# Designs tried in a protein design run: peptides against a protein of PDB entry 8PQO. Part 36

Target 1, 252 residues: chain A of PDB entry 8PQO
Amino acid sequence: VLLKEYRVILPVSVDEYQVGQLYSVAEASKNETGGGEGVEVLVNEPYEKDGEKGQYTHKIYHLQSKVPTFVRMLAPEGALNIHEKAWNAYPYCRTVITNEYMKEDFLIKIETWHKPDLGTQENVHKLEPEAWKHVEAVYIDIADRSQVLSKDYKAEEDPAKFKSIKTGRGPLGPNWKQELVNQKDCPYMCAYKLVTVKFKWWGLQNKVENFIHKQERRLFTNFHRQLFCWLDKWVDLTMDDIRRMEEETKRQ

## One batch from the design tools (peptide; made by RFdiffusion4, then SolubleMPNN)

Design b1_p11_5_s3 (from b1_p11_5, 6 letters changed)
Fold by OpenDDE base, seed 1:
Structure b1_p11_5_s3 (fold): chain B 252 residues (1-252), chain A 11 residues (1-11)
Amino acid sequence: as target 1 above (252 residues)
Amino acid sequence: MLPAEFYFDFL
C-alpha cells in the first residue's frame, strides 16, 4: 500500500472551485476523442449517510476495446472491467476504484477535502497517527512548468502566462503562493487529495503502485492547470448552468 | 457531476 497526499493550491475560492471543477471535467471529456465508449453508468443518485449528503455514482469502465486483441484474449474474466464508485459531498469527495478480477488485491482510493487555506493543514483526513506517518505530502505547483511533461504542455494552459480578464488573477509567477497572502482580494484554496493505492501482486506491488501515483500526479497537475486557465469560461457560471450543461451532454 | 478523479479518459 502506498499513500500520498497531493496538495493543490489554487487562486480560487472553495465555492468557485465547485463550478470550475465540474466545468473542467465536462470540457476535458468533450476534448477526448474516445468519449464515453466503454463507460457504463450504473448508478447516479443522491445519498445520505452518517450526516454526509451528496451524489453517489457507480460507473464501469470496460477496457476490452481499449486493449490489444491479444491482451483481451488472454485477460481473465472481469480483469478488463474497472468499477468506480464516487461519493461527491462537496467540499468532501471520495472515489474508490476496484477491479472485478483482482478484488481486494487492487484498490485506488482518492479522498479530497477542499479547504480555504494554503495547504498548511496536517492530517486533514484524520488518519490514525500510525497511518499518517506513512503518508508523503506532495505539493503540486500549477505554475511550475518543470512538473509538466513536454507532451502535455500547452501554452494556452500555462498558468505562468495566463491572465484572467474577468478576475484579474494571474499570471502566476514563481512566488505566487507567497504573494497571495498579501493579496486580500484574491481568494485561495487547497485541494487535499489523499490517494491510497494498493496493488497486491508479488514482485509488482511497488512498481505498479508508484506508476499509478505517477499517473494521478500527472492528471492532477494537468487538470488544475486547465481549471485555472479556463477561469474566464466558468467563473460566471452557476451550479444550475453546470447542471444544464451536464444534461445537454447526456443527450448527445 | 463527474468528480475530477473521473479522468479515466486518460486510459
Scores: peptide ipSAE 0.109, ipTM 0.836, DockQ to the pose 0.293; fails the geometry check
Fold by OpenDDE base, seed 3:
Structure b1_p11_5_s3 (fold): chain B 252 residues (1-252), chain A 11 residues (1-11)
Amino acid sequence: as target 1 above (252 residues)
Amino acid sequence: MLPAEFYFDFL
């Protein structure tokens, strides 16, 4: 098991981020080549548990079309089906990813708290001390080009170049996070993403767990760069606007 | 509302 807490600081409020996240997910999903192919939505409903209220979703990702024929032919039953269960109770979110074949030998869990701070809180997910001491804190700087793979880099998605017309935020210079403290009119938040990766196959555990973390970090970096650079597209939208957009997308 | 995160759609 490998745990890392990714801390993504953004020059937006927690309330703004709720809109921006949903917009950016919808937009990114449209832009992904082959996005949505082989995705089955089993459940999408409100939930209430232990005072937590939110939206529960259960999706299956069918990977049969995304793997070579020989892999598909040799794959055990259920090996190419990935289940994603998500509980979105913003500002808290939890996603659990499992595989039908691997069962308890494979788990990706992503737990996110969105807080109005600069990533300074320790153990925001309230882990036991013995577990928390094994968590690596990883700061993601959306303005740092060195954290972006050359193949993922787009100038229109570069926070160091983008300036919001609607809000005046950006471009984000090398010291932008330190400057936020002095900018009374610029809100800020941190997304604390605790990622738990478990892959119990002998000889591959560390390799696969580290690989998954590398992919998650890449995803979080690119997504939040997009979210910020799309600020002018979503900052004036309400949650009701987002809900309407989601409904329209489901009908197409 | 759809999940705010589609991790496999971005991978």
Scores: peptide ipSAE 0.107, ipTM 0.831, DockQ to the pose 0.215; fails the geometry check
Fold by OpenDDE base, seed 4:
Structure b1_p11_5_s3 (fold): chain B 252 residues (1-252), chain A 11 residues (1-11)
Amino acid sequence: as target 1 above (252 residues)
Amino acid sequence: MLPAEFYFDFL
């Protein structure tokens, strides 16, 4: 098991982020050719449990079309079906990813708290002290180009170049986080993403767990760079606007 | 509502 807490600081409010996140997800999905192919939505309903209220989703990602034919032919039954269960109770979210074949030997869990701070809270997910000692805190700086793979870099998605016309935020210089503290009119937040990766197959555990974390980090980095650089596209949208956009996207 | 946390774009 490998645990890392990714802390993504953004010059947006927790309330703004709710809109921006949903917009950016929808936009990213539109930009992906075939992004809906092989995704089955089993459940999408409100839930209430233990005082937590939100939206529960259960999706199956069928990877058969996304892998080479030889992999598909050799893959055990259920090995290419990934189940995603998500509990979105913003500002808290939990996603659990499992595989039909691997069962208890494979788990990706992503638990996110969105807090109006600069990533200074320790153990925001309230892990046991012994478990918390094994969590690596990883700060993602959306302005740091060195954290972006060259193949993922786009100038229009560079927070160090972007200036929001609507909000006046950006560009984000090397010391933007420190400067943000002095900018009374600029909101900020941190997304604390605790990622638990479990892959129990002997000899492959470390390799696969580290690989998954590498992909998650890459995803979080790119996504939040986009989210910020798309600020002018979503900052004036309401949650009702987002819901309409999601409904329109589901019908396509 | 797609959870923003998991984009299978890496796959």
Scores: peptide ipSAE 0.117, ipTM 0.837, DockQ to the pose 0.333; fails the geometry check
Fold by OpenDDE base, seed 5:
Structure b1_p11_5_s3 (fold): chain B 252 residues (1-252), chain A 11 residues (1-11)
Amino acid sequence: as target 1 above (252 residues)
Amino acid sequence: MLPAEFYFDFL
């Protein structure tokens, strides 16, 4: 098991981020080839449990068309079906990813708190002290180009070049986080993403767990760069606007 | 909408 807490600081409010996240997920989904192909939505309903209230989703990702033919032919039954269960109780979110074949031997869990701070809270997910000692805190800086793979880099998605016309935020220089403390008119938040990865195959555990964390870090970095650089597209939208856009997308 | 966390890593 490998645990890391990714801390993503953004020059947006917690309330703004709720809209921006949903918009950016929808936009990024449209840009992917075959957007909904191989995704089955089993459940999408409101839930209330243990004082947590939000939206629950259960999806299956069928990877048969996404892997090489030889992998598909050799893969055991259920090995290419990934289950994603998500509880969105913003500002708290939890996602659990499992595989039908591996069962208890495979788990990815992503738990996110969105807080109006600069990533300074320790153990925001309230882990036991012994478990917290094993968590690596990883800061993602959306302005740092060195954290972006060359193949993922786009100039239109570079926070160091982007200037929001609607809000006046950006571009983000090397010391933007320190400067933000002195800018009383600019909101800020941190997304604390606790990622738990378990892959219980002898000889492959560390390799696969580290690989998954590398992919998650890449995803979080690129997504939040997009979210910020798309600020002018979503900052004036309401949650009702987002819901309408979701309904329109489901009908296409 | 789809959750942002893992969706974009597999597709």
Scores: peptide ipSAE 0.096, ipTM 0.828, DockQ to the pose 0.372; fails the geometry check

Design b1_p11_5_s4 (from b1_p11_5, 4 letters changed)
Fold by OpenDDE base, seed 3:
Structure b1_p11_5_s4 (fold): chain B 252 residues (1-252), chain A 11 residues (1-11)
Amino acid sequence: as target 1 above (252 residues)
Amino acid sequence: MLPAEFRFDYL
């Protein structure tokens, strides 16, 4: 098991981020080639549990079309089906990813708290001390180009170049996080993403767990760069606007 | 709409 807490600082409020996140997920899904192929939505409903209210989703990713024929032919039943269960109770979110074949030998869990701070809280997910001491804190800087793979880099998605016309935020210079403290009119938040990766196959555990973390970090980095650079597209939208957009997208 | 974690097609 490998645990890392990714801390993504953004020059937006927690309330703004709720809109921006939903917008950016929709927009990014539209832009992805072959996105949604082999995705089955089993459940998408409101939930209430232990005072937590939110939206529950259960999706299956069918990977049969995404693997070579020989892999598909040799794959055990259920090995190419990935289940994603998510509880979105913003500002808290939890996602659990499992595989039908691997069962308890494979788990990806992503738990996110969105807080109005600069990533300074320790153990925001309230882990036991013995578990918390094994968590690596990883700071993601959306303005740092060195954290972005060359193949993922787009100038229109570079926070170091983008300036919001509507809010005046950006471009984000090398010391932008330190400057936020002095900018009374610029809100800020941190997304604390605790990622738990478990892959129990002998000889491959560390390799696969580290690989998954690398991919998650890449995803979080690129997504939040997009979210910020799309600020002018979503900052004036309400949650009701987002809901309407989601309904329209489901009907297409 | 699903959080960024649901963009596994990005991987």
Scores: peptide ipSAE 0.143, ipTM 0.845, DockQ to the pose 0.314; fails the geometry check
Fold by OpenDDE base, seed 2:
Structure b1_p11_5_s4 (fold): chain B 252 residues (1-252), chain A 11 residues (1-11)
Amino acid sequence: as target 1 above (252 residues)
Amino acid sequence: MLPAEFRFDYL
């Protein structure tokens, strides 16, 4: 098991982020080749549990079309089906990813708290001390180009170049996070993403767990760079606007 | 919508 807490600081409010996240997910999904292909939505319903209220989704990602033919032919039954259960109770979210074949030997869990701070809270997910000591805190700086793979880099998605016309936010210089403290008019938040990865396979555990974390970090980095650089597209949208966009996207 | 934690472009 490998645990990391990714802390993504953004010059947006927690309330703004709720809109921006949903918008950016929708927009990114439109830009993905084969976006929605092989995704089966089993459940999409409101839930209430233990005082938590939100939206529950259960999706299956069928990876058969995403892997080479020889892999598909050799893959055990269920090995290419990924189940994603997500509880979105913003500002808290939880996603659990499992595989039919691996069962208990594979888990990706992503638990996110969105807080109006600069990523300074320790153990926001309230892990046991023994578990918390094994968690690596990883700060993602959306302005740091060195954290972006060259193949993922786009100038139009570079927070160090982008300036919001609507809000005046950006560009984000090297010390932008420190400067936020002095900018009383600029909201800020941190997404605390506790990622638990378990892959119990002899000889591959560490390799796969580290690989998954690498991909998650890459995803979080690129996504939040987009989210910020798309600020002018979503900052004036309401949650009702987002819901309409979601409905329109579901019809495609 | 897909959660922000999962995108097919990384698969």
Scores: peptide ipSAE 0.135, ipTM 0.837, DockQ to the pose 0.432
Fold by OpenDDE base, seed 5:
Formats: structure tokens, sequence, C-alpha cells
Structure b1_p11_5_s4 (fold): chain B 252 residues (1-252), chain A 11 residues (1-11)
């Protein structure tokens, strides 16, 4: 098991981020070829449990068309079906990813708190002290180009170049986080993403767990760069606007 | 829609 807490600081409010996240997920999904192909939605309903209230989703990702033919031919039954269960109780979110074949031997859990701070809270997910000692805190700086793979880099998605016309935020220089403390008119938040990865195959555990964390870090970095650079597209939208957009997208 | 937490295009 490998645990890391990714801390993503953004020059947006917690309330703004709720809209921006949903918009950016929708937009990113449109840009992916076959974004709906092989995705089965089993459940999409409101939930209330243990004082947590939000939206619950259960999806299956069928990967048979996404892997090479030789992998598909050799894969055991259920090995290419990924289950995603998500509880969106913003500002708290939890996602659990499992595989039918591996069962208890595979888990990706992503728990996120969105807080109106600069990533300074320790153990925001309230882990036991012994478990917290094993968590690596990883700061993602959306303005740092060195954290972006060359193949993922786009100039239109570079926070160091982007200037929001609607809000006046950006571009983000090397010291933008320090400067933000002195800018009383600019909101800020941190997304604290606790990622738990378990892959219980002898000889492959560390390799696969580290690989998954590398992909999650890449995803979080690119996504939040997009979210910020798309600020002018979503900052004036309401949650009702987002719901309408989601309904329209489901009909296509 | 793919979730913000996990996208298979990065695997």
Amino acid sequence: as target 1 above (252 residues)
Amino acid sequence: MLPAEFRFDYL
C-alpha cells in the first residue's frame, strides 16, 4: 500500500471550484475520442450517510477496446472491467476504484477535501497517527512547467501565460503563492487529495503502485492547469448552468 | 463523463 496526499493550491474560491471542476471534467471528456465508449453508468443517485449528503455514482469502465489485442486475448474474465464508485459531497469527495478479477488485491481510493487555505493543514483526512506517518505530502504547483511532461504541454493551458479577463487573475509567476497572501482581493483554496493505492501482486507491488501514483499526479497537474486556464469559460456559470450542460451532454 | 480523479487516457 502506498499513500500520498497531493495538495493543489489554486487562486479560486472553494465555491468557484465546485463549478470549475464540473465544467472542466465535462470539457476534458468531450476532448477525449470515444469518451463515452465502454463506460456503463450503473447508479447515479443522491445519497445521505453518516451526516454526509451528496451524489453517488457507480460506473464500469470496459477496457477491452482500449488494450492491445494480445492483452485482451490473455486477460482473465473481469480483468478489463474497472468499477468506479464515487461519493460527491462537495467540499468532500471520495472515489473508490476496483477490478472484478483482482478483488481485494487492487484498490485506488481518492479522498479530497477542498479548503480555503494554502495547503497548510496537516492530516485533514483525520488518519490515525501511525497511518499519517506513512503519508507523503506532495505539492503540485500549476505554474511550474517542470512538473509537466513535454507531450502534455500546451501554451493555451499554461498558468504562467494565462491572464483571466473576467477576474484579472494570472499570469502565475514563480512566487505566485507567496504573493497571493498579500492580495486580499484574490480568493484561494487547496484541494487535499489523499490517494491510497494497493496492488497486491508479489514482485510488482511497488512498481505498479508507484506507476499509478505517477499517473494520478500527472492527471491532477494537467487537470488543474486546464481548470485555471478555462476560468473565463466557467467563472460566470451557476450550478444550474452546469446541471443543464450535463443533461444536454447525456443526450448526445 | 470521466471523473476528475482518474482518466484511463493517462495509463
Scores: peptide ipSAE 0.133, ipTM 0.835, DockQ to the pose 0.440
Fold by OpenDDE base, seed 1:
Structure b1_p11_5_s4 (fold): chain B 252 residues (1-252), chain A 11 residues (1-11)
Amino acid sequence: as target 1 above (252 residues)
Amino acid sequence: MLPAEFRFDYL
């Protein structure tokens, strides 16, 4: 098991981020050719549990069409079906990813708290001390180009170049996080993403767990760079606007 | 709505 807490600081409020996140997910999905192929939505309903209220989703990603034919032919039954269960109770979210074949031997869990701070809270997910001591805190700086793969880099998605016309935020210089403390009119938040990865195959555990973390970090970095650089597209939208956009996307 | 944590384009 490998645990890391990714802390993503953004010059947006917790309330703004709720809109921006949903917009950016929808926009990214539109830009993906074949993005809906092999995704089955089993459940999408409100839930209430232990005082937590939100939206529950259960999706299956069918990877049969996404792997080479020889892999598909050799894969055990259920090995190419990935289940994603998500509990979105913003500002808290939990996602659990499992595989039908591997069962308890495979888990990706992503638990996110969105807080109006600069990533300074320790153990925001309230882990036991014994568990928390094994968590690596990883700060993602959306302005740091060195954290972005050359193949993922786009100039229009570079926070170090972007200036929001609507809000006046950006560009983000090397010391942008320190400067936020002095900018009373600029909101800020941190997404604390606790990622738990378990892959219990002998000889492959560390390799696969580290690989998955590398992919998650890449995803979080690119996504939040997009979210910030798309600020002028979503900052004036309401949650009702987002709901309409989601309904329109479901009809396509 | 896809969770921000899982985008199929990164698989």
Scores: peptide ipSAE 0.142, ipTM 0.842, DockQ to the pose 0.396

Design b1_p11_6_s1 (from b1_p11_6, 6 letters changed)
Fold by OpenDDE base, seed 1:
Structure b1_p11_6_s1 (fold): chain B 252 residues (1-252), chain A 11 residues (1-11)
Amino acid sequence: as target 1 above (252 residues)
Amino acid sequence: TKELEYQRAGS
């Protein structure tokens, strides 16, 4: 098991982020061709559990069409089905990813708290001390180009170049986080994303777990760079606007 | 693999 807490600081409010995240997910998804193939939504309902209230979703990603024929033919039953269970109780979210074939031997869990701070809270997910000492805190700086792969870099998605016309935020210089403290008119937040990766196959555990974390970090970095650079597109939208957009997309 | 929470059904 490998645990890392990714802390993503953004020059947006927690309330703004709720809209921006949903917008950016939708837009990023539109830009990815074929991403919706083989996605089955089993459950999409409100839930209430342990004082947590939100929306629960259960999706299955069928990967049969995404792998070579020989892999599909040799794959055990359930090996190409990925289950995603998500509990969205914003500002808290939890996603659990499992595989039918691997069962308890494979888990990706992502627990996120969105807080109006600069990533200074320790153990925001309230882990036991023994567990918390094994968590690596990883700060993602969306303005740091060195954290972006060359193949992923786009100038129009570079926070160091972008300036929001609607809000006046950006561009983000090398010391942008420190400067936020002195900018009373600029809101800020941190997404604390505790990622737990478990892959219990002897000889491959560390390699796969580290690989998954690398991919998650890459995703978080690129996504939040996009979210910020798309600020002018979503900052004036309401949650009702987002819901309407989602409904319109479902009808298409 | 990647975090699928950022994936939208049908997209």
Scores: peptide ipSAE 0.059, ipTM 0.786, DockQ to the pose 0.199; fails the geometry check
Fold by OpenDDE base, seed 3:
Structure b1_p11_6_s1 (fold): chain B 252 residues (1-252), chain A 11 residues (1-11)
Amino acid sequence: as target 1 above (252 residues)
Amino acid sequence: TKELEYQRAGS
């Protein structure tokens, strides 16, 4: 098992982020050509549990078309199906990824708290001390180009170059996070993403667990760079606007 | 295998 807590600091408020996240997910999805093949939505409904209210989704990713024929033919039943269950109770979110064949030997869990701070809270997910001591805290700096793969880099999605016309935020210089404390007019937040990766196949545990973490980090980095650079597109939208846009998209 | 909170179905 490999646990890391990714802390993504953003020059937006928790309330703004709720809109920006939903907008950016929709926008990023439109920009992606491919990768959504074999996705089945089983459940998409509101839920209430233990005082938590939110939206629950259950999706299956069918990988049969994404593997060689010989792998598909030899793969046990359920081995090429990945289940993703997500509970979105903003400002808290949880995603659990499992595989039918691997059962308890495979798990990806992503738990996110969105807090109005600069990533200074320790153990925001309230882990037991014995578990918390094994968690690596990883700060993602959206302005740091060195954290972005060359193939992922786009100048129009570079927070170090972007200036928001509507808010005046940006560009983000090397010390932008430290400067936020002195900028009373600029809100800030941190997304605390606790990522738990378990892969118990002998000889592959460390390799696969580290690989998955690298992929998640890459996703978080790119997404939040986009979210910030798209600020002028979503900052004036309300949650009602987002809901309307989502309904319109469903009709298409 | 991307999170749905960052990627909608069909994306």
Scores: peptide ipSAE 0.058, ipTM 0.784, DockQ to the pose 0.220
Fold by OpenDDE base, seed 4:
Formats: C-alpha cells, structure tokens, sequence
Structure b1_p11_6_s1 (fold): chain B 252 residues (1-252), chain A 11 residues (1-11)
C-alpha cells in the first residue's frame, strides 16, 4: 500500500472551484477521443450515510477498445473492466476504483477535501497517527512548467502565460503563491487529495503502486492547469448553468 | 492517459 496526499493550490475560492471543476470535467471529457465510449453508468443517485449527504455514482469503464488487440485477447475476464464508485459531498469527495479480476488485490482510493487555505493543514483526512506518518505530502504547483510532461504541455493551458480577463488573475509567476497572500481580493484554496494505492501482486507491488501515483499526479496537474486557464469560460457560470449543461450532455 | 476520476459518461 502506498499513500500520498497531493495538495493542489489554486487562486480560486472553494465555491468557484465547484463550478470550475464540473465545467472542466465536462470540457476535458469532450476533448477525449471516443466521447465517453466504454463508460457505463450503473448508479447515479443521492445518498446519505453517517451524516454525509451527496451524490453517489457507480461507473464501469470498459477498456477493451482502449488497449491493443493482443492485450484484449490475452486479458482474463473482467481484467479490463474498471469500477469507479464515487461519493460526491462537495467540498468532500471520495472515489474508489476497483477491478473485477484483481478483486481485493487492487484498490485506488482518492479522498479529497477542498479547503480555503494554502495547503497548510496536516492530516485533514483525520487518519490515525500511525497511518498518517506513512503519508507523503506532495505539492502540485500548477505554474511550475517542470512538473508538466513535454507531451502534455499546451501553451493555452499554461498558467504562467494565462491572464484572466474577467477576474484579472494570472499570469502565475514563480512566486505566485507567496504573492497571493498579499492580495486580499484574490481567493485561494487547496485541494487535499489523499490517494491510497494497493496492488497486492508479489514482485510488482511497488512498481505498480508508484506507477499509478505517477499517473494520478499527472492527471491532477494537467486538470488543474486546465481548470485555471479556462477560468474565463466558467467563472460567470452558476451551478444551475452547470446542471443545465450536464443535462444537455446526457442527451447527446 | 487515465482520466477516470474526471471522466463523464458519454450517455
């Protein structure tokens, strides 16, 4: 098991982020080839559990069309079906990713708190001390070009180049986080993403767990760079606007 | 690229 807490600081408020995240998810999904091909929604309903209220989703990602033919031919039954169970109680969210074939031998859990701070809280997910001491805190700086793979880099998604016309935010220089403290009119938040990865295959545990973390970090980095650079597209949207957009997307 | 957490259903 490998645990890391990714802390993504953004020059947006927690309330703004709720809109921006939903918009950016939708936009990113549109930009992907296949337009959601291979995604099956099994459940999408409100939930209430232990005082937590939100939206529960269960999705299956069928990866058969997204892997080489020889992999598909050799893959055991269920090996290419990824289950995603998500509990969205913003500003808290939990996602659990499992695989039919690997069963208990594979788990990705992503628990996120969105807080109006600069990533300064320790153990925001309230882990036991013995567990918390094994968590690596990883800060993601959306303005740091060195954290972005060359193949992922797009100039139009570079926070160091982007200037929001609507809000005046950006571009984000090397010391933008420190400068933000002095800007009373600019909101900020941190997404604390505790990622738990379990891969219990002997000899491959560390390799696969580290690989998955690398992919998650890459995803978080790219997504939040997009979210910020798309600020002018979503900052004036309301949650009602987002709901309408979601309904329109479902009809397609 | 695995974008599972931020992927919406196509229908």
Amino acid sequence: as target 1 above (252 residues)
Amino acid sequence: TKELEYQRAGS
Scores: peptide ipSAE 0.058, ipTM 0.775, DockQ to the pose 0.207
Fold by OpenDDE base, seed 2:
Structure b1_p11_6_s1 (fold): chain B 252 residues (1-252), chain A 11 residues (1-11)
Amino acid sequence: as target 1 above (252 residues)
Amino acid sequence: TKELEYQRAGS
């Protein structure tokens, strides 16, 4: 098991982020060809549990079409089916990813708290002290180009170059986080993403767990760079606007 | 190996 807490600081409010996240997810999905292929939505309903109220989704990602034929032919039954269960109770979110074949031997859990701070809170997910000691805190700086792979880099998605016309935010210089404290008119937040990765296969555990974390970090980095650089596209949208957009997309 | 919650596929 490998645990890391990714802390993504953004010059947006928690309320703004709710809109921006949904918009950016939608936009990113449009840019990916075949993104909806092999996705089965089993459940999409409101839930209320243990004082948490939100939207629950259960999706199955069928990867059979996304792997080479020989892999598909050799893959055990269920090995290419990924289950994603998500509880969206913003500002808290939880996603649990499992595989039918590996069962308890595979888990990706992503728990996110969105807080109006600069990533200064410790153990926001209230882990036991012993467990918390094993969590690596990883700060993602969306302005740091060195954290971006060259193949992922786009100038139009570079927070260090982007300036929001609508809000005046950006560009984000090397000390942008420190400068936020002095900018009373600029909201900020941190997404605390506790990622738990379990891959219990002998000889591959560490390799796969580290690989998954690497991919998650890459995803978080790129996504939030996009989210910020798309600020002018979503900052004036309301949640109702987002819901309407989602409904329109479903009808397409 | 990617966080699938950022993929709006199927919903």
Scores: peptide ipSAE 0.060, ipTM 0.786, DockQ to the pose 0.216; fails the geometry check

